Peptides against a protein of PDB entry 1MQS. Designs and how they scored, part 127

Target 1, 223 residues: chain A of PDB entry 1MQS
Amino acid sequence: ILKMLFLNKDLNNNDNITTITDDIFNQQEIIWKVLILDIKSTATISSVLRVNDLLKAGITVHSLIKQDRSPLPDVPAIYFVSPTKENIDIIVNDLKSDKYSEFYINFTSSLPRNLLEDLAQQVSITGKSDKIKQVYDQYLDFIVTEPELFSLEISNAYLTLNDPKTTEEEITGLCANIADGLFNTVLTINSIPIIRAAKGGPAEIIAEKLGTKLRDFVINTNS

## One batch from the design tools (peptide; made by RFdiffusion4, then SolubleMPNN)

Design b2_p22_3_s3 (from b2_p22_3, 12 letters changed)
Fold by OpenDDE base, seed 5:
Structure b2_p22_3_s3 (fold): chain B 223 residues (1-223), chain A 22 residues (1-22)
Amino acid sequence: as target 1 above (223 residues)
Amino acid sequence: SEKFEELLKKYEEQQKKFLESL
């Protein structure tokens, strides 16, 4: 939950929530955000976080997704809501209306394939896909622009993979992270892909890692 | 510190109102 509030940046999980929030608050300028919840996610947040924790995470305003919300076009928004058609339609409507500057979408559970495709289609139609910065569910970290097209939006992936100063270990680590993201995508979509990758580069490494993960998963599921 | 406390108080009030609306 805290990771979500900090736009899914890497957090040291070994520390108490209070220690993490205090350290981040003291070290970095707080980015003020809107938090949009539903009834279910409100219960979840309330069980884990205190008001002070939300404030320290930069949440200045929070509201229910179904409530009328004032536009804050210069403020980024975090959605933490159930993966439903209704919520997707509301998010897309908020996108259309330029209600917020950026959209960080976190679904409380797995996003079904049909809803993923619906989200992608609607976002594509708006022409405002650039405002969606993240889409998360229980398994995935991605951005959807259109059906069957998505990005993991891994920071500086292109630069890292093409920088001659990047070590083999760094490349391997990045490829592993990408493969994990793709694996989670496969699980969410509930469809085993045919993997195609360019030979002789990072794409091949990713493909091999993904293939191994899929094979292991199938073996463990049938075992 | 005083400014933060004021903000915290406002936030707590807003949260209370929000929770009451649920």
Scores: peptide ipSAE 0.018, ipTM 0.393, DockQ to the pose 0.019; fails the geometry check
Fold by OpenDDE base, seed 1:
Structure b2_p22_3_s3 (fold): chain B 223 residues (1-223), chain A 22 residues (1-22)
Amino acid sequence: as target 1 above (223 residues)
Amino acid sequence: SEKFEELLKKYEEQQKKFLESL
């Protein structure tokens, strides 16, 4: 939750929420943001964070997604809402209306493929995909901006990686294929990336494989 | 800072109103 409030930046988890917010508040210029919630996420936030924590995280205004909200076109927005068709439609409408400057979307649970496709399609139609900076759920975290997002066109990758019925072997194989695709992309771009991945999932496996490939390539090229 | 305390107070009031609206 704190990561979300700080636009999913890595935070040192060893400290109390209040200490973390205090440290960040004191060390960096606060980016003021709007927090959009639903009923369920409101309960979650209220159970974990105090008012002072939200303020120190730069949340200037919070509101329900279904409430009438005034446009703040110069203010970034964090959505923390359930992955429903209704919420997606509202987010897209907010995007169409230029309600906020940037959109950081965090779903409270897994975003089904059909809803992800719906979101992507609707966003594409708006021509404003550049305003969507992040989309997160329990299984995925990615930057949605066109310059920073590309597809390897691997069929059913999302389904395979997020289906509990998928075998470890299938996951490992797919991760290897993804890492190969990313490696080829990196070589094409001709820049060494900083690799960031969530720990404890397929992303970490991919990151490790990609890192190994890049290191091996550099060693072999310099030799 | 005095400014922070004022902002905190305003934020708390806003939060209260928000929670009362739910």
Scores: peptide ipSAE 0.013, ipTM 0.395, DockQ to the pose 0.017; fails the geometry check
Fold by OpenDDE base, seed 2:
Structure b2_p22_3_s3 (fold): chain B 223 residues (1-223), chain A 22 residues (1-22)
Amino acid sequence: as target 1 above (223 residues)
Amino acid sequence: SEKFEELLKKYEEQQKKFLESL
């Protein structure tokens, strides 16, 4: 929970919640955010976090997803809600209306394939996929860096990478395709990114492939 | 700080109102 409140940054888990929040509060500038919950997630958060913890995490406002919420177009939003069609539709509507500046979506449990595809499709249609910064569930850790990657690759990538029937060759092929997409993006932006990826999974494979492509490109361009 | 305590109080009040609306 704390991780998501800090936009899924790595936290030192060796300390109590209060100690962690205090340390972060003292060391870093607070990013003020809106927290959007449902009934279930409200109960979850209330059981783990105190009001002071939320404040220290930079939560300026919290509300229910089904409630009428005032637009805060300059404020990033964290969604922590159940993976339902209804919630997805609301999130997409909030996106369409530019209700917040950025969207960090955290589902309380696994997002089914059909709902992930629906989310991706709807977001793609809005043309505002760049505002979706993160999508997480129980098994998904995805950072959206570019609109096209979310629209084109997220559904297939997630499903393929998490399907136990997927072969190693298929995973490797998909990772290569993702890396190619990222590489093309980097070229478009005309800036060499700092590549960071979680270790021990597909993200690392993608990062390595991307790094290799970038290195090769730089060598070839400077020759 | 005194300012932080004031903010905390305001936040607690907001939370209370939110919980009451549930």
Scores: peptide ipSAE 0.006, ipTM 0.329, DockQ to the pose 0.018; fails the geometry check
Fold by OpenDDE base, seed 3:
Structure b2_p22_3_s3 (fold): chain B 223 residues (1-223), chain A 22 residues (1-22)
Amino acid sequence: as target 1 above (223 residues)
Amino acid sequence: SEKFEELLKKYEEQQKKFLESL
């Protein structure tokens, strides 16, 4: 949660929430942000953080996603909401209306492929994809440095990764395929990405595989 | 089956850690 509130920066401090917030408060200029929640995520945040913790994290205002919210076009927004069609539509509408300066989207659980595709399509139509800075879920760690969301078009990837009946071999195979697709994308774009992945899940496996492929490629190209 | 259970446990622990790190 704290990582999300600090725009998914790596917080290496194993210290108490208070110590982390105090250290950041003292070291960096506070970036004031809006936090948008739903009913489920509100319960989650309330169980972990105090109001004072939110303030120290730079949260100036927090609101429910379904509530009427005033435009703050010069203020970045953090969404922490359930991956639903309704929430996606609201986020896109907020984007269309220039409600905030930047959008950091964090889903409370895995975003199904169909919803990811829907989000990508709607955002592309707005022409404001540059305002989407991050999209995160349990498995996805995307820093959108470029305005374009792309799909590897791997069928049922999210379903396969989230199905408890899926075997380790199937997961490993799928992760390898995803890493191959990403590698090809990197080569096409001709830029070395910063790879970030949630620890302990398929995303980490993919990141490791991709990292290895990139390292091998660089070594082979420089020999 | 034992390897799968270990993986599942690791996965659950990692999910929990992720949620706590949010």
Scores: peptide ipSAE 0.000, ipTM 0.333, DockQ to the pose 0.018; fails the geometry check

Design b2_p22_3_s4 (from b2_p22_3, 14 letters changed)
Fold by OpenDDE base, seed 1:
Structure b2_p22_3_s4 (fold): chain B 223 residues (1-223), chain A 22 residues (1-22)
Amino acid sequence: as target 1 above (223 residues)
Amino acid sequence: DEKFKKLLEDYEEQQKKFLSSL
C-alpha cells in the first residue's frame, strides 16, 4: 500500500520495504496526487494510514470512485479499487473526460482476463492510452514479496502504550485501531494467520480483538 | 498503444508470477 502512494517506484529495485519516511527523504521532489478509492479499499487505507500520512505521501485529496469528483487535469491520480466492471467503466470515463493528467491503476486483487480485455478495449477506443502509466495488483505484490515484517504506521503507538499517564480507554482504543489494521491486512493477503502474542500486555488485547474480528468475519461470511 | 500494451503485458506477467508462487 505504501509503495503504491509513491507510484510503486521501489518495486523495480530492491525487495526491501522502505518506510514512508525513507521514501520522502530519498525523493528530490514531492509529487502531488489524487487518491481514488472504493468502499473496500477505503476501509483498508483508513485502518493503516492517517490523513496526515497520506499528505506526507503527496496525496492532496482522496475520494470515492463513485463520488462526483472535480476535474484536476494537471494532477496525476492513483486508483486503488476493486477489480470490477463498474470500476473499470468509471476509470475509462474519467480518462475520456481528462479528469486527471495521469492514471496509476492499482487493483486490490487480480483483474480477471475478461475484465482486462474489456479495460484494454475501452481504453483503446478513447485514444488516450498514453495517460495510463501503471496497472498493478497490490494484493499480488504483497503475496509475492512475503514480507516478514510490516508497520501499520500508527503514530506514537509505543509512547502511548508505555506512558503511565495514558488511560485504559486510550490503550483500548489504540489496540482496537491496531487490530483493525491487522484485520484488513489479513483480508488483503487472503490468509488467516496463526496469532501469537505475549500475554499480560497490549499485545494480548490486540490478539484477542483480532481473533474476535476474524471469527465474526468467518461466521458472517458463512451465513 | 505500444506502451499500453507493454503495461498490460507487465501486469499479466505479475499475475503469472503470483500463480507460480502458490
Scores: peptide ipSAE 0.270, ipTM 0.817, DockQ to the pose 0.135
Fold by OpenDDE base, seed 2:
Structure b2_p22_3_s4 (fold): chain B 223 residues (1-223), chain A 22 residues (1-22)
Amino acid sequence: as target 1 above (223 residues)
Amino acid sequence: DEKFKKLLEDYEEQQKKFLSSL
């Protein structure tokens, strides 16, 4: 996984993850990258790496491949996703849209021949094959089944967010408080979450605020 | 594109090497 985050460069595997990330961070110029995951790869990464590890690897933003993502045309992207037709199509669409500057594609397991041919054909049609820098198998085709459910224990949060009498200011304030709580939780567990939220409601506001806090933290820690 | 073709070839070679190492 760490090798992938450093664009599959050779790393010394004899040290702890923390030591490796510290050494690399101190010895090499950090390349800021976006990390694109799916549900399966998210579970894998979350079990192995902490938030600080991703930051030290230069991961400024991570998101799900199926989520709407803002274009970052000057930023390289690492894809770590399942070898599916759906994911290939999304990657190609991202390529067509110039969503990122460079594409480092890592599959959780081997892409079958038919899908490889499909990928090749689609990329060739775009005329942007030069942006594809790597296609690689990481062989991390496993999921970690250790889900944790927790509560911030904010009194009446659900009621407040769903009460039609609640003002936008009150909603915004509560969402900020929730985001702060989540951020503190992330820092406490030292693990960077993939944020998933329903669109069009308070959950999206919270997700956005939390994402911003995490990004800011990463930027400030690396400055 | 020749570079992309090479990348795909390298990928296939990686797969073969992995399979052979099992």
Scores: peptide ipSAE 0.294, ipTM 0.840, DockQ to the pose 0.093; fails the geometry check
Fold by OpenDDE base, seed 4:
Structure b2_p22_3_s4 (fold): chain B 223 residues (1-223), chain A 22 residues (1-22)
Amino acid sequence: as target 1 above (223 residues)
Amino acid sequence: DEKFKKLLEDYEEQQKKFLSSL
């Protein structure tokens, strides 16, 4: 994700998100960009990045792709969206409208060949293909750069899960939230993980929930 | 158009590489 926000430049992956953003912020002039998301990618980004991280990456505005967006013809745009016909059509319409100066298109997963051909054809018809600077699968990039460790930064999760006064409903709810966060993270990383969890505790519940979500997603993506 | 074509080719190559790694 950070790589995407920095226009897929090679970043030294050895540093924490905060260190990377701080280093880039300190070393390079911030290029202000618009980030265009869909519902799915919004969940993904929200799971791994804070609003402040977006700002540090030079994201001045973020919007949903389906929302009416004001033209910013002098501002480059990063699209991070699902590989759908609808999103392609919107991107092409934005291109036609000169909504942004440059278009960096990042798909959350691989675009099928038929849709790629459609994108190519539509862009070619516009005569504005020069504004398309990147077409990239962020899913593929994340497979290459998986973090060894990350946090969902859920406050008091450990305390809540280990407090004997916590109700089963509260535990279940928290586990669901954690699983959602992990799911979104996995989608962001774009790699199907081998899930390992301690048995007999909340970790197992979370792992099971996550596994189910991932299986459902894979089934739905392959159908 | 040539640049865009190359971008698409690079994209396809990236996809192929990923699929081959899985």
Scores: peptide ipSAE 0.264, ipTM 0.817, DockQ to the pose 0.180
Fold by OpenDDE base, seed 5:
Structure b2_p22_3_s4 (fold): chain B 223 residues (1-223), chain A 22 residues (1-22)
Amino acid sequence: as target 1 above (223 residues)
Amino acid sequence: DEKFKKLLEDYEEQQKKFLSSL
C-alpha cells in the first residue's frame, strides 16, 4: 500500500512505515496526489495507514470513487479500487473529463481478462491513453513480494476489521486472536521476526500484542 | 496507444507470474 502511494517505486523495505515516510518526506520533493478509493479499499487503507501517513505520502485529498469529485487537472491521481466494471467505467469517465493530470490505477485484486479488454477498448476510444501511467494489482504485489506469505485462515477477519459496525472490543479480541496465530507461526518457524506494522490501526495492536508474547516467551524460556 | 498497450501487457504478465506462484 505504501509503495502504491509512491507510485509503485522501489522502496527500501528495510524501514518501518514511519522511517520510509520520513525519509521520503525529507529527501524527495513531495508529489501531491489525489487518492481515489472505494468502500473496500477505504477499509483496507484505514486499517493500515493513519491520516498523517497519507499526508506524508503526498496525498492531499482522498475521496470515494462514486462521489462527485472536483476536477484537479494539474494533479495526478492514484486509484486504489476493486476490479469491477463500474469502477472501470468511472475511471474512464474521469479520463474523458480530464479530471486529473495522470492516472495511476491500482486494483485491490486481479482484474479479469474481460474487464481488462473493456478497459483497453474504452481508454483507446478516448484518445487519452497517454495519461494512464500505471495499471497495477496491489493484491498480487503484496502477495508476491513476500515469499513466505502464510494465512492464519481466520474466518471473516477482513470483514470484521473493516466493518464500521464492529466494536472496539471486537477488534481488540480479533487482534488478540491474530497475534496468537502469528505467535504460533513464529514458534513453528523457530525464528524471532522483526515486527513491522502500520501505526494507528489494527496492525499496531497486533504488533504490540505479538511483541509482548514474544518477549514473555523469551523470558520464560531463558529462565 | 502503444505505450498503453505495453502497460496492459506488463499488468497481465504480473498477474500470470503471481498465479503461477500459487
Scores: peptide ipSAE 0.278, ipTM 0.821, DockQ to the pose 0.138

Design b2_p22_4_s1 (from b2_p22_4, 11 letters changed)
Fold by OpenDDE base, seed 1:
Structure b2_p22_4_s1 (fold): chain B 223 residues (1-223), chain A 22 residues (1-22)
Amino acid sequence: as target 1 above (223 residues)
Amino acid sequence: MTFIELIGLKTDKEFKELLEKL
């Protein structure tokens, strides 16, 4: 998150910006920016950052993407939003209207190829592609409630996994979704976890799926 | 460079490549 707020620039020598310290904010020139969020990303940011932290990162204004926002044509904008067609259309409309000077687009999770192509096509049509400075996937689709506790905010996950009426396909699908969320979380923490799960249930399925994803990732990164 | 940064850069690269083709 902090790197995103600093336009994904390499923050000097501390690879592990896990702790918001005054030192982190003092090391970079503060550029005043607008932060555009959606409901999901607002919850994510609010779980890990305080308003004062946003100010220290140079966020002068933060707003919801669906809200009517005043144009600030001389101010760069950071979008941190879900990878949806709706959000893409809004961003493109903001681009068309010259709402901000520069656009740093960060999606909360992986942007599907079709949506990436749609974004590129729409941006190209505007003739204002130069204003799009970055398009990043941040993989921040979770809420941190406590230093050692986070949530994927998957509604009724426990009920679904324990309801005898739930089909195997539904269980498998949900386990895959959970594994994806956990994978994103692990990537965000930037450490390889020791996975512990109870045997003989959905937890084991999730652990195996997550383990496979992590192994595949490590193999692909080291090749 | 963190893994997330690498993935982010990949998306950015792909986006720029798409723009170059349009």
Scores: peptide ipSAE 0.438, ipTM 0.860, DockQ to the pose 0.710; fails the geometry check
Fold by OpenDDE base, seed 5:
Structure b2_p22_4_s1 (fold): chain B 223 residues (1-223), chain A 22 residues (1-22)
Amino acid sequence: as target 1 above (223 residues)
Amino acid sequence: MTFIELIGLKTDKEFKELLEKL
């Protein structure tokens, strides 16, 4: 989440951003931004960030995507919303109306290929593609601790995923097991990971499953 | 921050490639 709020810039390796400490704020010029959310992403952000944390990240205003929002043509916007046709259409309409200066689009989960193509097509038609700075799938980017190497101890996982004789059902089943193992690991560490996955393979399937599990968990624990 | 990285194409790259074809 914090990385997204800082426009997905590589935060130098040494900053254990476990706490938005005063030191992170002192080194970078605060870029003021608008944060656009939906109901689901609002619940996610509210579970991990305080209003003061948003302000420190340069978020001056946060609003729901379906709410009437005032145009701020000189202010960049971060969208953190569900990967739906409805949200895509709203973003494109905001682009058409020059509602913001720049658009940083982050989806809460994997964006299906058909919706990605739809977004690209609609943006192209507007002639304002230069305003779209980023399009990211955020697999519930939550709080990061120091990286530890761990193993799920799943025998022959590599062989199973790469053997051309393996059935789609076997791959899907294995991906579910991996996602369950990762979910349990995340809960044990008591931090929510940033999930990065390759598109078009088992990695994407695992990332989607894990993201769904984490989202459901966050929603249920705040409830 | 805990990072789980699975190697592959980024959505951002794919989006930009689609725009170039359009």
Scores: peptide ipSAE 0.429, ipTM 0.818, DockQ to the pose 0.280; fails the geometry check
Fold by OpenDDE base, seed 2:
Structure b2_p22_4_s1 (fold): chain B 223 residues (1-223), chain A 22 residues (1-22)
Amino acid sequence: as target 1 above (223 residues)
Amino acid sequence: MTFIELIGLKTDKEFKELLEKL
C-alpha cells in the first residue's frame, strides 16, 4: 500500500510504517496527489493506514470513484480500485475530461486480459495515453484485522457455503472469489503457504483453485 | 523484487505494449 501511495517507487523495506512515512517525508519532496478509491479499497486502506499516514504520503484528498469529484487538472491521481468494467469506464471518462494531471492506476486484484485490452483501447481513442503513468495490479483484496491476520470481508460467506439452499453456481462463484482473495494474500505476504482443507466441501474447491493459481503464477514468473 | 512488484510491472508492460499496437 505505501509503495502505491508513493507511485510504486522503491521504499526501504526494513522500517515500520511510521518510520517509512517519516523518512520519506523528510528525504523527498512531497508530491501532493488525489487518492481515488471504491468501497472495497476504502476498507482495505482504512484497515492498514491512518488518516495521518495518508497525509504523510502526500494524499491531499481521497474520494470514492463513483462520487462526483471536482476537477484538479494540475494534481496527479492515484486510483486504487477493483478491476471492473465500470471502474475502467469511469477512469477513462476522468481522463477524457482532464480531471487530473496524471493517472496512476492500481487495481486491487488481477485485471482480466479482456479488461486490460478494453482499457488500452479506450485510452488510445482519447489520445491522452501519455497521462496514464502506471497500470498495476496490487493484489490487495483483503482487510487487515490484526497483525498477520487477514479477512477477505466476504459478506455471509460462511452462511452461503453452509446453506443447503445455495446453488452450485453460487458456491462455485464464491469459492473462486475466496481463492482469488487468498491468492492475493499469499502474494502480499511473499510466502508459499501449506494449504490444508477439509475434503468433500467448499474448502477443497478453494484449496484446488488456490493451488492452481499459485502453480500458474510460479510458472509464469519463472518464464 | 517481491511477487506483487513483478505482477505490477508485467501488467504495466502489457498495457504499454497494447497501446503501442493501437
Scores: peptide ipSAE 0.414, ipTM 0.852, DockQ to the pose 0.696
Fold by OpenDDE base, seed 4:
Structure b2_p22_4_s1 (fold): chain B 223 residues (1-223), chain A 22 residues (1-22)
Amino acid sequence: as target 1 above (223 residues)
Amino acid sequence: MTFIELIGLKTDKEFKELLEKL
């Protein structure tokens, strides 16, 4: 979500949302944006972010996509909405009317090919394709109600990963095992996770391995 | 790069490719 709010730029992988927003807020010029949501994505955003977090991310106003929104032709817009024909039509209408300066479109889940083609066709007809900066599937179609903690029950994992005597091969092997465990957990939960990992260590290795497994699974399931 | 980021980039790429063909 935070990456989306920062136009899908690389953010420092910090576990603390407050730290991320504070660091960005203090170090970079904030690009002020409008956030357009639907009912479903509003629930998602509200479950994980506070109003102050949105402000720190440069969100000046957030509105529902179906609401009559005032034009802000000099302000970029982030759409975070369900992948529906209705939402696509509204976005295209907003584009036609020059409602915003730039359009960053993020769908809450996978956009079907037919809708992607429809979006492309409609945008092409407008002659304003240059204003569409991004079209992303975010796969954030969930509400975070309560954080859950689970264990893979891997003995001495922390010790092994932090012992300077541990070989790279042992670390890689352990990371693979952890990734397998996480993958299985994801399958049981039947949801696509947001993977957050610290850079430059075993956590990143695990995240990459898990990501690969999930990609392969999605490809194979949709095939 | 996270799984979600990769999927997002794929969609963006596909969208841009579609636009180029129109």
Scores: peptide ipSAE 0.416, ipTM 0.844, DockQ to the pose 0.434; fails the geometry check

